Peptides against a protein of PDB entry 6UG1. Designs and how they scored, part 1

Scores and structures below are computed, not measured.

Target 1, 304 residues: chain A of PDB entry 6UG1
Amino acid sequence: SNEERKRRKYFHMLYLVCLMVHGFIRNEWINSKRLSRKLSNLVPEKVFELLHPQKDEELPLRSTRKLLDGLKKCMELWQKHWKITKKYDNVGLYMRTWKEIEMSANNKRKFKTLKRSDFLRAVSKGHGDPDISVQGFVAMLRACNVNARLIMSCQPPDFTNMKIDTSLNGNNAYKDMVKYPIFWCEVWDKFSKKWITVDPVNLKTIEQVRLHSKLAPKGVACCERNMLRYVIAYDRKYGCRDVTRRYAQWMNSKVRKRRITKDDFGEKWFRKVITALHHRKRTKIDDYEDQYFFQRDESEGIPD
Target 2, 301 residues: chain A of PDB entry 6UG1 as posed
Amino acid sequence: SNEERKRRKYFHMLYLVCLMVHGFIRNEWINSKRLSRKLSNLVPEKVFELLHPQKDEELPLRSTRKLLDGLKKCMELWQKHWKITKKYDNEGLYMRTWKEIEMSANNKRKFKTLKRSDFLRAVSKGHGDPDISVQGFVAMLRACNVNARLIMSCQPPDFTNMKIDTSLNAYKDMVKYPIFWCEVWDKFSKKWITVDPVNLKTIEQVRLHSKLAPKGVACCERNMLRYVIAYDRKYGCRDVTRRYAQWMNSKVRKRRITKDDFGEKWFRKVITALHHRKRTKIDDYEDQYFFRRDESEGIPD
Positions, changes and structure headers below are counted from each chain's first letter, unless a header gives other numbers.
Peptide ipSAE is a variant of ipSAE made for these designs: the mean of its two directions, with the distance scale d0 fixed at 1.0 Angstrom where the peptide's residues are scored. Compare it only between designs on the same protein; published cut-offs may not carry over.
A fold fails the geometry check if it doesn't show the stated peptide or something in it is severely misdrawn.

## One batch from the design tools (peptide; made by RFdiffusion4, then SolubleMPNN)

Design b1_p8_4_s2
Fold by OpenDDE base, seed 5:
Structure b1_p8_4_s2 (fold): chain B 304 residues (1-304), chain A 8 residues (1-8)
Amino acid sequence: as target 1 above (304 residues)
Amino acid sequence: DLLPESLP
């Protein structure tokens, strides 16, 4: 019905705001001065120097290579720190089906929200789910004065799925779900004027995204609970930006059709949500990023 | 308000 379509659109919007606020809160928690002092001690001076290379005026790429080597060593140090990777409770922040939402609305399940103190303890001990681990890695890089962003792929329910039953009957559904991350890191490369993508936990990869990312879910089974639609970046100064364009190869032809921003009303609404979560002034880094997104939109073209 | 008051 038209009513069910409206209801699903509303629940998608509500869920998206809740996820984006969750990312904002986690981004505040990882700025903890107490956590920063503990995590900076995990990084030796030689690794700190690699994270802060001098500008090579002859070949700026040498400076980028040092930064990449520093980030690789930070991933290795982080793996030594992290002792216990917990499984997600149920599906964590992966995409729920409409049936699961309906069943959960009927069940007054008190979501156990992790407290700030418990989060900081989990990161400090190296005990938690993959999302806590990634968030802690971003905190370690920030403790080393690296301009690191927390990235969140927000997974609201698919309002374009109008099936009555959306149950997932697949064996190994958990393995397919966790194949790709929901949280990762970006690091600003001041030499190349680009964001470097870092997944320290799941794929254990560093990439300079041009046209496609390794972090973008591929295959039907993986996309059932992880649809790349809303990739939100949270910086150390409480900036909030939509960076979906970096990770979406087919933003215009495929991804836009699955977003609330497919229509003018949804676009205006989503801009209000981003603006409400964006607590810093614009910088030259934002100009370089917007120019990159513009070039990516032109290179994709308009779908016929 | 971050939520649209009026559902379309």
Scores: peptide ipSAE 0.021, ipTM 0.690, DockQ to the pose 0.775
Fold by OpenDDE base, seed 2:
Structure b1_p8_4_s2 (fold): chain B 304 residues (1-304), chain A 8 residues (1-8)
Amino acid sequence: as target 1 above (304 residues)
Amino acid sequence: DLLPESLP
């Protein structure tokens, strides 16, 4: 019905806000001074020096290479720190079906909200789910004065799916769901004026994204619970930015159609949500990023 | 509850 379409759109919007607020709160928690002091001790001086290379005036790429090597070593150090990777409870922050949402509304299971104290303990011990692990990795880089962002791929239910039964056929294995991350890291490269993508936990990869990322879900089974639509960046100064354009190869032709921002009302609403979560002034880093997104939009073209 | 267990 038209009513069910409106209901699903509204519920998608509500769920998206809750996810974005969750990302904001986790981004605040990883700024903990107590956690920072503990995590800085995981990084030897030689690795810290690689994270903060001098500007090579002859070849700025040499400085970027040192930073990339430092980030690689940080991923190795993080793996040594992380002792226990817990499975997600149910589907974690991956996308639920409409049927799962309806059934979950009927089953008043108390969601075990992880308290800030328990989160900080989990990160400090190296015991937790992959999301906690990524968030802790961002905290470690921030403890080393690296300009690291927490990235969250928000997975609200698909309001474009109007099927009555949206149950996934029982073949969607946990393995397919977790094949691609929901959380990752970005690091600002001051030499190339670009964000470096870092997945320390899932794919264990570092990328300088040009047209597409390895972190973008591929294949039907993986996309059922992980649909790239809302990739939100949370920086150390409580900035909030939509960085979906970086990771979406087909932003205009495919991704936009599955976003609330497909219409002017949704665009204006989503901009208000971003603005409400953006607690810092604009910087030259935002200018370079917006220029990159503009060039990517021009290069994709407008779908006919 | 509709929110994932990890949501505040």
Scores: peptide ipSAE 0.011, ipTM 0.670, DockQ to the pose 0.045
Fold by OpenDDE base, seed 1:
Structure b1_p8_4_s2 (fold): chain B 304 residues (1-304), chain A 8 residues (1-8)
Amino acid sequence: as target 1 above (304 residues)
Amino acid sequence: DLLPESLP
């Protein structure tokens, strides 16, 4: 019905705000001075120097290569620090079906909200789920004075799915769900004027995204609980930016159709949510990023 | 650093 379509759209919007606020809170927690002091000690001086290369005026690419090598070594150090990767409780922050939402509303499931103190302890010990591990990795890079962003792929329920029963069947549902991350890192390359993508936990990869990312979910089974629609970046200065364009190969033709921003009302609403979570002034880094997004929109073209 | 140092 039209009523059910309106209800699902509203619930999608509410759920999206809750996810974006969760990302904001986790981004604040990883700025902890106590955590920073502990995590900086994990990075040897030689690795710190690679993270902060001098500008090579002859070939700026040499400086980028040093930064990439430093990030690789940081990823290896992080694997040594992280002792226990816990499975998610149920589906974690992956996408729920409409049936799972209705059933969860009826069952007063006490979601054990992880307290800030418990999060800081988990990161310090190297014991937690993959999301806590990625968030801790971002904290370690920030402790080394690297301009690292926390990236969150927000998974609100699909308001474009009008099926009554959306139950997902399959023994491999967990493996397919966790094949691609929900959280990752971006690092600013001051030499190339681009963001470097780092997945320290799931795919254990570093990439300079041009047209497509390895982190973008592929295949039906993986996309059931991980639909790339809202990739939100949280920086060390409490900036909040939509970076979905980087990771979406087909932003205009495919991804936009599954976003609240498909209509003018949804676009204006989503801009208000981003603005409410963006607590810093605009910088020249934002200008370079917006220029890159513009070039990506031109290169994709107008969808048929 | 291209990020403003001070949060208000």
Scores: peptide ipSAE 0.007, ipTM 0.556, DockQ to the pose 0.023
Fold by OpenDDE base, seed 3:
Structure b1_p8_4_s2 (fold): chain B 304 residues (1-304), chain A 8 residues (1-8)
Amino acid sequence: as target 1 above (304 residues)
Amino acid sequence: DLLPESLP
């Protein structure tokens, strides 16, 4: 019905806000001074120097290579720190079906909200789910004065799915769900003027994304609970930016159709949400990023 | 337009 379509859009919007606020709160928590002091001690001086290379004036790429090597060593150090990767409770922050949402509305299971103290303890001990691990990795890089962003792929329920029964085929193994991350890191490369993508936990990869990322879900089974639609970046200065364009190969042709921003009302609303979560002034880094997104939009073209 | 006003 038209009513069910409206209800699903509304619930998608509400759920998206809750996810984006969750990302904002986690981004604040990883700025903890106590956590920063503890995590900086995990990074030896030689690795810190690689994270902060001098500008090679002859070949700026040499400086980028040092930064990439420093980030690789930071991933290795993080793996040594992280002792226990817990499975998600149920589906974690992966996408729920409409049926799961309706059933959950009847079951007043209070989501045990992880308290700030429990989060800081989890990161400090190296015990938690993959999301806590990624968030802790971003905290470690920030503790080393690296301009690291927390990236969140927000997974609100699919308002474009109008099926009454949205039960997943029972074969959707936990393995297919967690094949791609929901949280990852980006690091600013001041030499190349680009964001470097870092997945320290799941794929354990570093990427200089040009056209596509390995972090973008591929295949039907993986996309059932992880649809690339809203990739939100949270920086150390409480900036909030939509960076979906980096990770979406087909932003205009495919991804836009599954976003609330497919219509002017949804675009205006989503811009208000981003603005409310963006607590810093614009910087030259934002200009370079917007130029990259513009070039990516031109290179994709407008779908017919 | 309740959603924007409920953002902290």
Scores: peptide ipSAE 0.019, ipTM 0.676, DockQ to the pose 0.188

Design b1_p8_4_s4
Fold by OpenDDE base, seed 1:
Structure b1_p8_4_s4 (fold): chain B 304 residues (1-304), chain A 8 residues (1-8)
Amino acid sequence: as target 1 above (304 residues)
Amino acid sequence: DLLPSSLP
């Protein structure tokens, strides 16, 4: 019905705000001064120097190569720190079906919200789910004065799916779900004026994303619980930015059709949500990023 | 309020 379409759109919007607020709160927690002091001790001086290379005036690419090598070594150090990767409770922050939402509304399952103290303990011990591990890695880079962002791929229920039963059948459902991350890191390269993508936990990869990312879900089974629609960046100064354009090859032709921003009302609403979560002034880094997004929109072209 | 009071 038209009413059920409105209800699913509303519930998608509410769920998206809750996810974006969750990302904001986790971004505050990883700025903990106590955690920063503990995690800085994991990074040797030689690795710190690679994270902070001098500008090579002859070939700025040499400075970027040092930064990339420092980030690779930080991923290796993080793997040594992280002792226990827990499975997610149920589906974690991956996308729920409409049936799972209806069943969960009837079952007053008290979501055990992880407290700030328990999160800081989990990161300090190296014991937790992959999301806690990524968030801890971002905290370690920030402890080394690296301009690292926490990236969250927000997975609200698909309001464009009007099926009554959206049950996902399959023995491999968990394996396919966790094939791609929900959380990752971005690091500002001051030499190339670009964000470097870092997945320290899942794919264990570093990318300089141009047209496509390895972190973008591919294949039907993987996309059922991980649909790239809302990739939100949280910086160390409480900035909040939509960076979906970086990771979406087909933003205009495919991704926009699955976003609340497909219509003017949804665009204006989503801009208000981003503005409410963006607690810093604009910087020249935002100008370089917006220029990159503009060039990506021009290179995709107008969808037929 | 971040939630629209009325979805049109």
Scores: peptide ipSAE 0.012, ipTM 0.700, DockQ to the pose 0.817
Fold by OpenDDE base, seed 2:
Structure b1_p8_4_s4 (fold): chain B 304 residues (1-304), chain A 8 residues (1-8)
Amino acid sequence: as target 1 above (304 residues)
Amino acid sequence: DLLPSSLP
């Protein structure tokens, strides 16, 4: 019905705001000075120096290579720190079906909200789910004065799916779900004027994304619970930016059709949500990023 | 509850 379409659209919007607020709160928690002091001690001086290379005036790429090597070593150090990776409770922050949403409304399951104190303890001890691990890795890089962003791929229910039953059939549903991350890191490369993508936990990869990322979900089974639609970046200064364009190869042709921003009302609404979560002034880094997104939009073209 | 258990 038209009413069910409206209901699903509104529920998608509400759920998206809740996810974006969650990312904002986690981004605040990882700025903890107590956590920062503990995590900085995990990074030896030699690795810190690689994270902060001098600018090579002859070949800026040499400075980028040092930064990449420093980030690789930080991933290795993080793996040594992280002792226990817990499975997600149910589907974690991956996408729920409409049936699961309806059933969960009827089931008064007490969700165990992770308190800030418990989060900080989990990160400090190196035990928790993959999201806590990634968030802790971003905290470690920030503790080393690296301009690291927390990235969140927000997974609101698919308002474009109008099926009554949206049950997912499959024996490997959890494996397919966790194949791609929901949280990752970006690091600003001041030499190349680009964001470096870092997945320290899931794929254990570092990328300089040009047209596509390995972090973008591929295949039907993986996309059932992880659709690349809303990739939100949270920086150390409480900036909030939509960075979906970096990770979406087909932003205009495919991804936009699955976003609330497919229409002018949704675009204006989503911009208001971003603005409400963006607590810093614009910087030259944002100009370089917007220029990159513009060039990516021109290069993709407008779908006919 | 409709919200994931990990939501604050």
Scores: peptide ipSAE 0.013, ipTM 0.692, DockQ to the pose 0.044
Fold by OpenDDE base, seed 4:
Structure b1_p8_4_s4 (fold): chain B 304 residues (1-304), chain A 8 residues (1-8)
Amino acid sequence: as target 1 above (304 residues)
Amino acid sequence: DLLPSSLP
């Protein structure tokens, strides 16, 4: 019905705000001074120097290569620190079906909210789910004065799916779900004027995204619980930015149709949510990023 | 912690 479409759109919007606020809160927690002091001790001086290379004026790429090597070593150090990767309870922050939402509303399951103290202890011990691990990795890089962002792929229920039963059938549903991350890291490369993508936990990869990312879900089964629609970046200064354009190869042709921002009302609303979560002044880094997004939008063109 | 578990 038209009412059910309105209900699902509204619920998608509410769920998206809750997810974005979750990312904001986790981003605040990883700025913990106590955690920072502990995590900085995981990074040897030689690795710290690689994270902070001098600018090579002749070949800026040499400086970028040092930074990339430093980030690789940080991933290796993080794997040594991290002792226990827990499975998600149920589906974690992956996308729920409408049926799962309706069933969860009826079942007053008291979900155990992780407290800030429990999170800090989990990161500090190296015990937790993949999301906690990624968030802790961002905290370690920030402890080393690296301009690292927490990236969150927000998975609200698909308001464009009007099916009543959206049951997901499959023996490997969990494996397919966790094939691609929900959280990752970006690091500012001051030499190339670009964000470097880092997945320290899932794919264990570092990439300089041009047209597409390895972190973008591929295949039907993986996309059932992980649709790339809202990739939100949280920086160390409490900036909040939509970075979906980096990771979406087909933003205009495919991704936009699945976003609340497909219409002017949804675009204006989503901008208000971003603005409410963006607690810093604009910087030249934002200008370089917006220029990159513009060039990526022009290069994709209008969908045929 | 808005755990996904605490999301409806």
Scores: peptide ipSAE 0.011, ipTM 0.680, DockQ to the pose 0.054
Fold by OpenDDE base, seed 5:
Structure b1_p8_4_s4 (fold): chain B 304 residues (1-304), chain A 8 residues (1-8)
Amino acid sequence: as target 1 above (304 residues)
Amino acid sequence: DLLPSSLP
C-alpha cells in the first residue's frame, strides 16, 4: 500500500539516524585519553616516524610512500594486538530485512548494549567483533597524532524494497554478509591532499581510491545485507561528513535511487542530520575533499 | 551493541 511505502520510508529515516548517532558515539569513545595512552605504546618510534614523514619538496610522492609504509606496519601491529575476533551477534550492523525488523519488534530480547567501559576494555585487550577492532585501530592512529577518520557504511533497511516477505536464503548468508566491512578507516595524506582508505581487519588493504574502492560490495549475495548508500566519516574533532561519493562508482545512476536523498525533501532532511552531527568548523581539508567529490561527480556524468 | 536494542 501507499501507507506501507510511507511507513518503510519513515522507518528507514529513523534507523539511519540511530546508525549515524551510534557512529558518532563510537567516534567519541575512541577519543578516550586513557585508551590513547595505552594504544600509543603499541607503535614503535620507527613506525611513528614513518607516519610523520618530512615533506619531500622535490618529490612529495616519497613522503606519501613513507606514510603508506607506516600505515601498513600499523595494520600488522594491530593484527598482533587483536587476539580474539568475535562473530557478530546475529547480523550486527548489517542490513536487516523488513521481516526481521517486524519479528524483532515482537521479541523483547534485551540486546545488551555495550557500555563505554566495556568497549574501552575490549579494545585494550584486543577482544571483540570486527567493528570494535576497526574502531580500536582508528584510536591507535589517533593516539599517534595521525588524522584518522572512522568510516561507517550505514545499513538502514531498504525502503525501496516493497516485498512483504524479504526472507534471505540460509547458510551462506553470513559469509557473504561479512565479505565486505561496515567500518573502516581513512587517513589524511597532507602531501597528496587526499584521504587514504585503510581496512585493517576485513580485506586488510590500503587504498588510494581513484574511481572505485575494493571495499564497495560486489555481487548480489553480498549486497543483500551490505548496500553502499551512506558512507559517513567521523573525524577526531567530531566532524561528520558524507563520503559516499568516494566509494560509489555509480553515485548518480545507481546509489542515489536507494538513498533518502533521491528527492529534495530527503536531501534537506539528510543535510540537517549531518549538520546536527558535525561539531567542528570547516577546514582546508574539507575544501580539498569537496573539490575531489565535485571532480568525481563531473567524471561520472548525468545518468542516461 | 547499542543500536539493536534501540530498534522498536
Scores: peptide ipSAE 0.011, ipTM 0.680, DockQ to the pose 0.058

## One batch from the design tools (peptide; made by RFdiffusion4, then SolubleMPNN)

Design b2_p18_4_s2
Fold by OpenDDE base, seed 4:
Structure b2_p18_4_s2 (fold): chain B 304 residues (1-304), chain A 18 residues (1-18)
Amino acid sequence: as target 1 above (304 residues)
Amino acid sequence: SMKELFEKLFEELEKFLG
């Protein structure tokens, strides 16, 4: 019905705000001074120097290569630090079906929210789910004075799915779900004036995204619980930016149709949410990023 | 405040559903 469509859209919007606020809170937690001091000790001086290369005036690419090498070594160090990767309880922050949402509303289960103290302890010990691990990795880079962003792929329920039964059947459902990450990292490359994508936990990849990312879910089974729609970046200065354009090859043709921003009202609303979570002034980094997104929009063109 | 923001967002949601 039209009423059910409105209800699902509303619930999607509410759920999206909750997810984005969750990302904001986690971004605050990883700025913990106590955690920073502990995690900085994991990074040897030689690796720190690679993270902060001198500008090569002859060939800026050499400086970028040093940074990339430093990030690779940081990923290796992080793997040594992380002792226990816990499975997600249920589906974690992956996308729920409408049926699962309805069923959960009936279950008075006290969802135990992870407290800040428990999070900090988990990161410090190297014990937790993949999301905690990624968040800890971002904290480690920030502890080394790297301009690292926490990236969150927000997975609200699909308001465009009007099917009554959206139950996902299959023994491999968890494996397919976790094939692609929900959280990852971006690092600012001051030499190339671009964000570097880092997945330290799931795919263990470093990318300089041009047109597509390996982190973008592919295949029907993987996309059931992980639809790339709202990729939100949280920086160390409490900036909040929509960076979906970086990871969406087909933003205009495919992704936009699945976003609340498909219409003018949704666009205005979503902009207000971003603005509310954005607690810093605009910088030149934002200008470079916006220019990149503009170029990507022009290159994709208008879908036929 | 974050609270005021949520309240405004909810008001806008209500207007959207109306």
Scores: peptide ipSAE 0.027, ipTM 0.676, DockQ to the pose 0.070
Fold by OpenDDE base, seed 5:
Structure b2_p18_4_s2 (fold): chain B 304 residues (1-304), chain A 18 residues (1-18)
Amino acid sequence: as target 1 above (304 residues)
Amino acid sequence: SMKELFEKLFEELEKFLG
């Protein structure tokens, strides 16, 4: 019905705001000075030097290569630090079905929220779920004065799915769900003027995304609980930016149709949410990023 | 405040549903 369509859109919007606020709060927590002091000790001076290479005026690519090597070594150091990777409780922050949401509303289950103190302890000890691990990795890079962003792929329920029963059947549902991450890292490369994508926990990969990312979910089974729709970047200065364009090969033709921003009202509303979570002034880094997104939009074209 | 933000966002949501 039209009423059910409106209800699902409304719930999607509310859920999306809650997820984006969650990302903002986690981004604040990883800026903890106490945590920063502890995590900086994990990075040897030689690795710190690789993270902060001198500018090679002859070949800037040499400086980028040093940074990439430093990031690789940081991933290795992080793996040594992290002792216990816990499984998600249920589906974590992956996408729920409409049926699961309706059933959860009827269950008086107390949602146990992780407190800031518990989070900081978890990161410090190296004990937690993959999301906590990624967030801790971003904290470690920030402790080394690297311009690292926390990236969150927000997974609100699919308001375009109008099926009454959206139950997912399958024994491999968890494996397919966790095949791709919900949280990852981006690092600013001041030499190439681009963001470097880092997944330290799931795929354990570093990439310089041009047209497609390895972190973009592929296949029907993986996309059931992880749809690339709202990839939000949180920086160390409490900036908030939509970076979905980087990771979406088919933003205009496919991804936009699954977003609230498919119409003008939804676009304006979503911009208000981003603006409210963006607590810093614009920088030249934002200009370079916007230019990149513009070029990607022009290259994809408008779908026929 | 975050509260004021949510209140404004809810108002916009109500307009969207109307």
Scores: peptide ipSAE 0.029, ipTM 0.678, DockQ to the pose 0.071
Fold by OpenDDE base, seed 3:
Structure b2_p18_4_s2 (fold): chain B 304 residues (1-304), chain A 18 residues (1-18)
Amino acid sequence: as target 1 above (304 residues)
Amino acid sequence: SMKELFEKLFEELEKFLG
């Protein structure tokens, strides 16, 4: 019905805001000075030097290569620090079906919210789910004075899916779900003037995204609980930016149709949400990023 | 704060979805 379509749209909007605020809060938590002091000790001086290479004026690419090597070593150090990777409770922050949402409304399950203190302890000990691990990795890089962003792929329920019964009954459902991450890291490369993508936990990969990312979900099964629609970046200065364009090959033709921003009302609303979560002034880094997004839009072309 | 409000809403949503 039209009423059900409206209900799902509004619920999607509410859920999206809650997810985006969750990302904002986690981004504040990982800025903890106490945590920073602990995590900086995990990075030896030699690795710190690689993270902060001198500018090679002859070949800036050499500086980028050092940074990439430093990030690789940080990923290895992080794996050593992280002792226990817990499975997600249920589906974590992956996408729920509408049926699951309807059924959960009846279950007064005491969801135990992770407190800030518990989060900081979990990161310090190296015990937690993959999301906590990624967030801790971002904290470690920030502790080393690296301009690292927390990236969150927000997974609100699909308001474009009007099917009632999407029973995800398969034993492989969890494996397919966790095949691609929800949280990852980006690091600013001051030499190339680009963001470097780092997945320290799931795929354990470092990318310089041009047209597509390995972190973008592929295949029907993986997309059931992980649809790339809202990739939000949270920086150390409490900036909030939509970086979906980086990871979406087909932003205009495919991804936009699944976003609230498909119409003018949704675009204006979403812009207000981003603005409310963006707590810093614009920088030259934002200019470079916007230029990159513009070039990507031009290169994709207008969908037929 | 708006933050606290949204945290509460998120917790409520998680309870609703959990």
Scores: peptide ipSAE 0.027, ipTM 0.690, DockQ to the pose 0.582; fails the geometry check
Fold by OpenDDE base, seed 1:
Structure b2_p18_4_s2 (fold): chain B 304 residues (1-304), chain A 18 residues (1-18)
Amino acid sequence: as target 1 above (304 residues)
Amino acid sequence: SMKELFEKLFEELEKFLG
């Protein structure tokens, strides 16, 4: 019905705001001074120097290579620090079906939210789910004065799915779900004027995204609980930016159709949400990023 | 604060989804 369509749209919007605020809160927690002091001790001086290379005036690419090597070593150090990767209790922050949402409304389960103190302890000990691990990795890079962003792929329920029963059947459902991450890291490369993508936990990869990312979900089974629609970046100065364009190969042709921003009302609403979560002034880094997004939009072309 | 409101909404959402 038209009413059910509206209900799902509004529920999607509410859910999306809650997820984006969750990302903001986690980004605040990883800025803990106590945590920063502890995590900085994990990075030896030689690795710190690689993270902060001098500008090579002859070949700036050499400086980028040093940074990439430093990030690789940080990823290795993080793997040594992280002792226990817990499974998600259910689906974590992956996408729920409409049926699961309806069923949960009937079951008042006592969910215990992770407190800030428990989060900081988990990161410090190296015990927690993959999301906590990624968030801790971002904290470690920030502790080393690296301009690292926390990236969150927000997974609200699909308001474009009007099926009554959206139950997912399959023995490999968890494996397919966790194949791609929900949280990852970006690091600013001041030499190339680009963001470097880092997945320290799931795929354990570092990439300079051009046209497509390895972190973008592929295949029907993986996309059931992980649809690339809202990739939000949280920086160390409490900036909030939509960086979906970086990771979406087909932003205009495919991804936009699954976003609230497909219409003018949704676009204006979403801009208000971003603005409310963006707590810093614009910088030259934002200019370079917007220029890159513009070039990506032009290169994709108008969908036929 | 809007933050506190959203934190509460998230907690309620987690309870609802959990």
Scores: peptide ipSAE 0.027, ipTM 0.693, DockQ to the pose 0.627

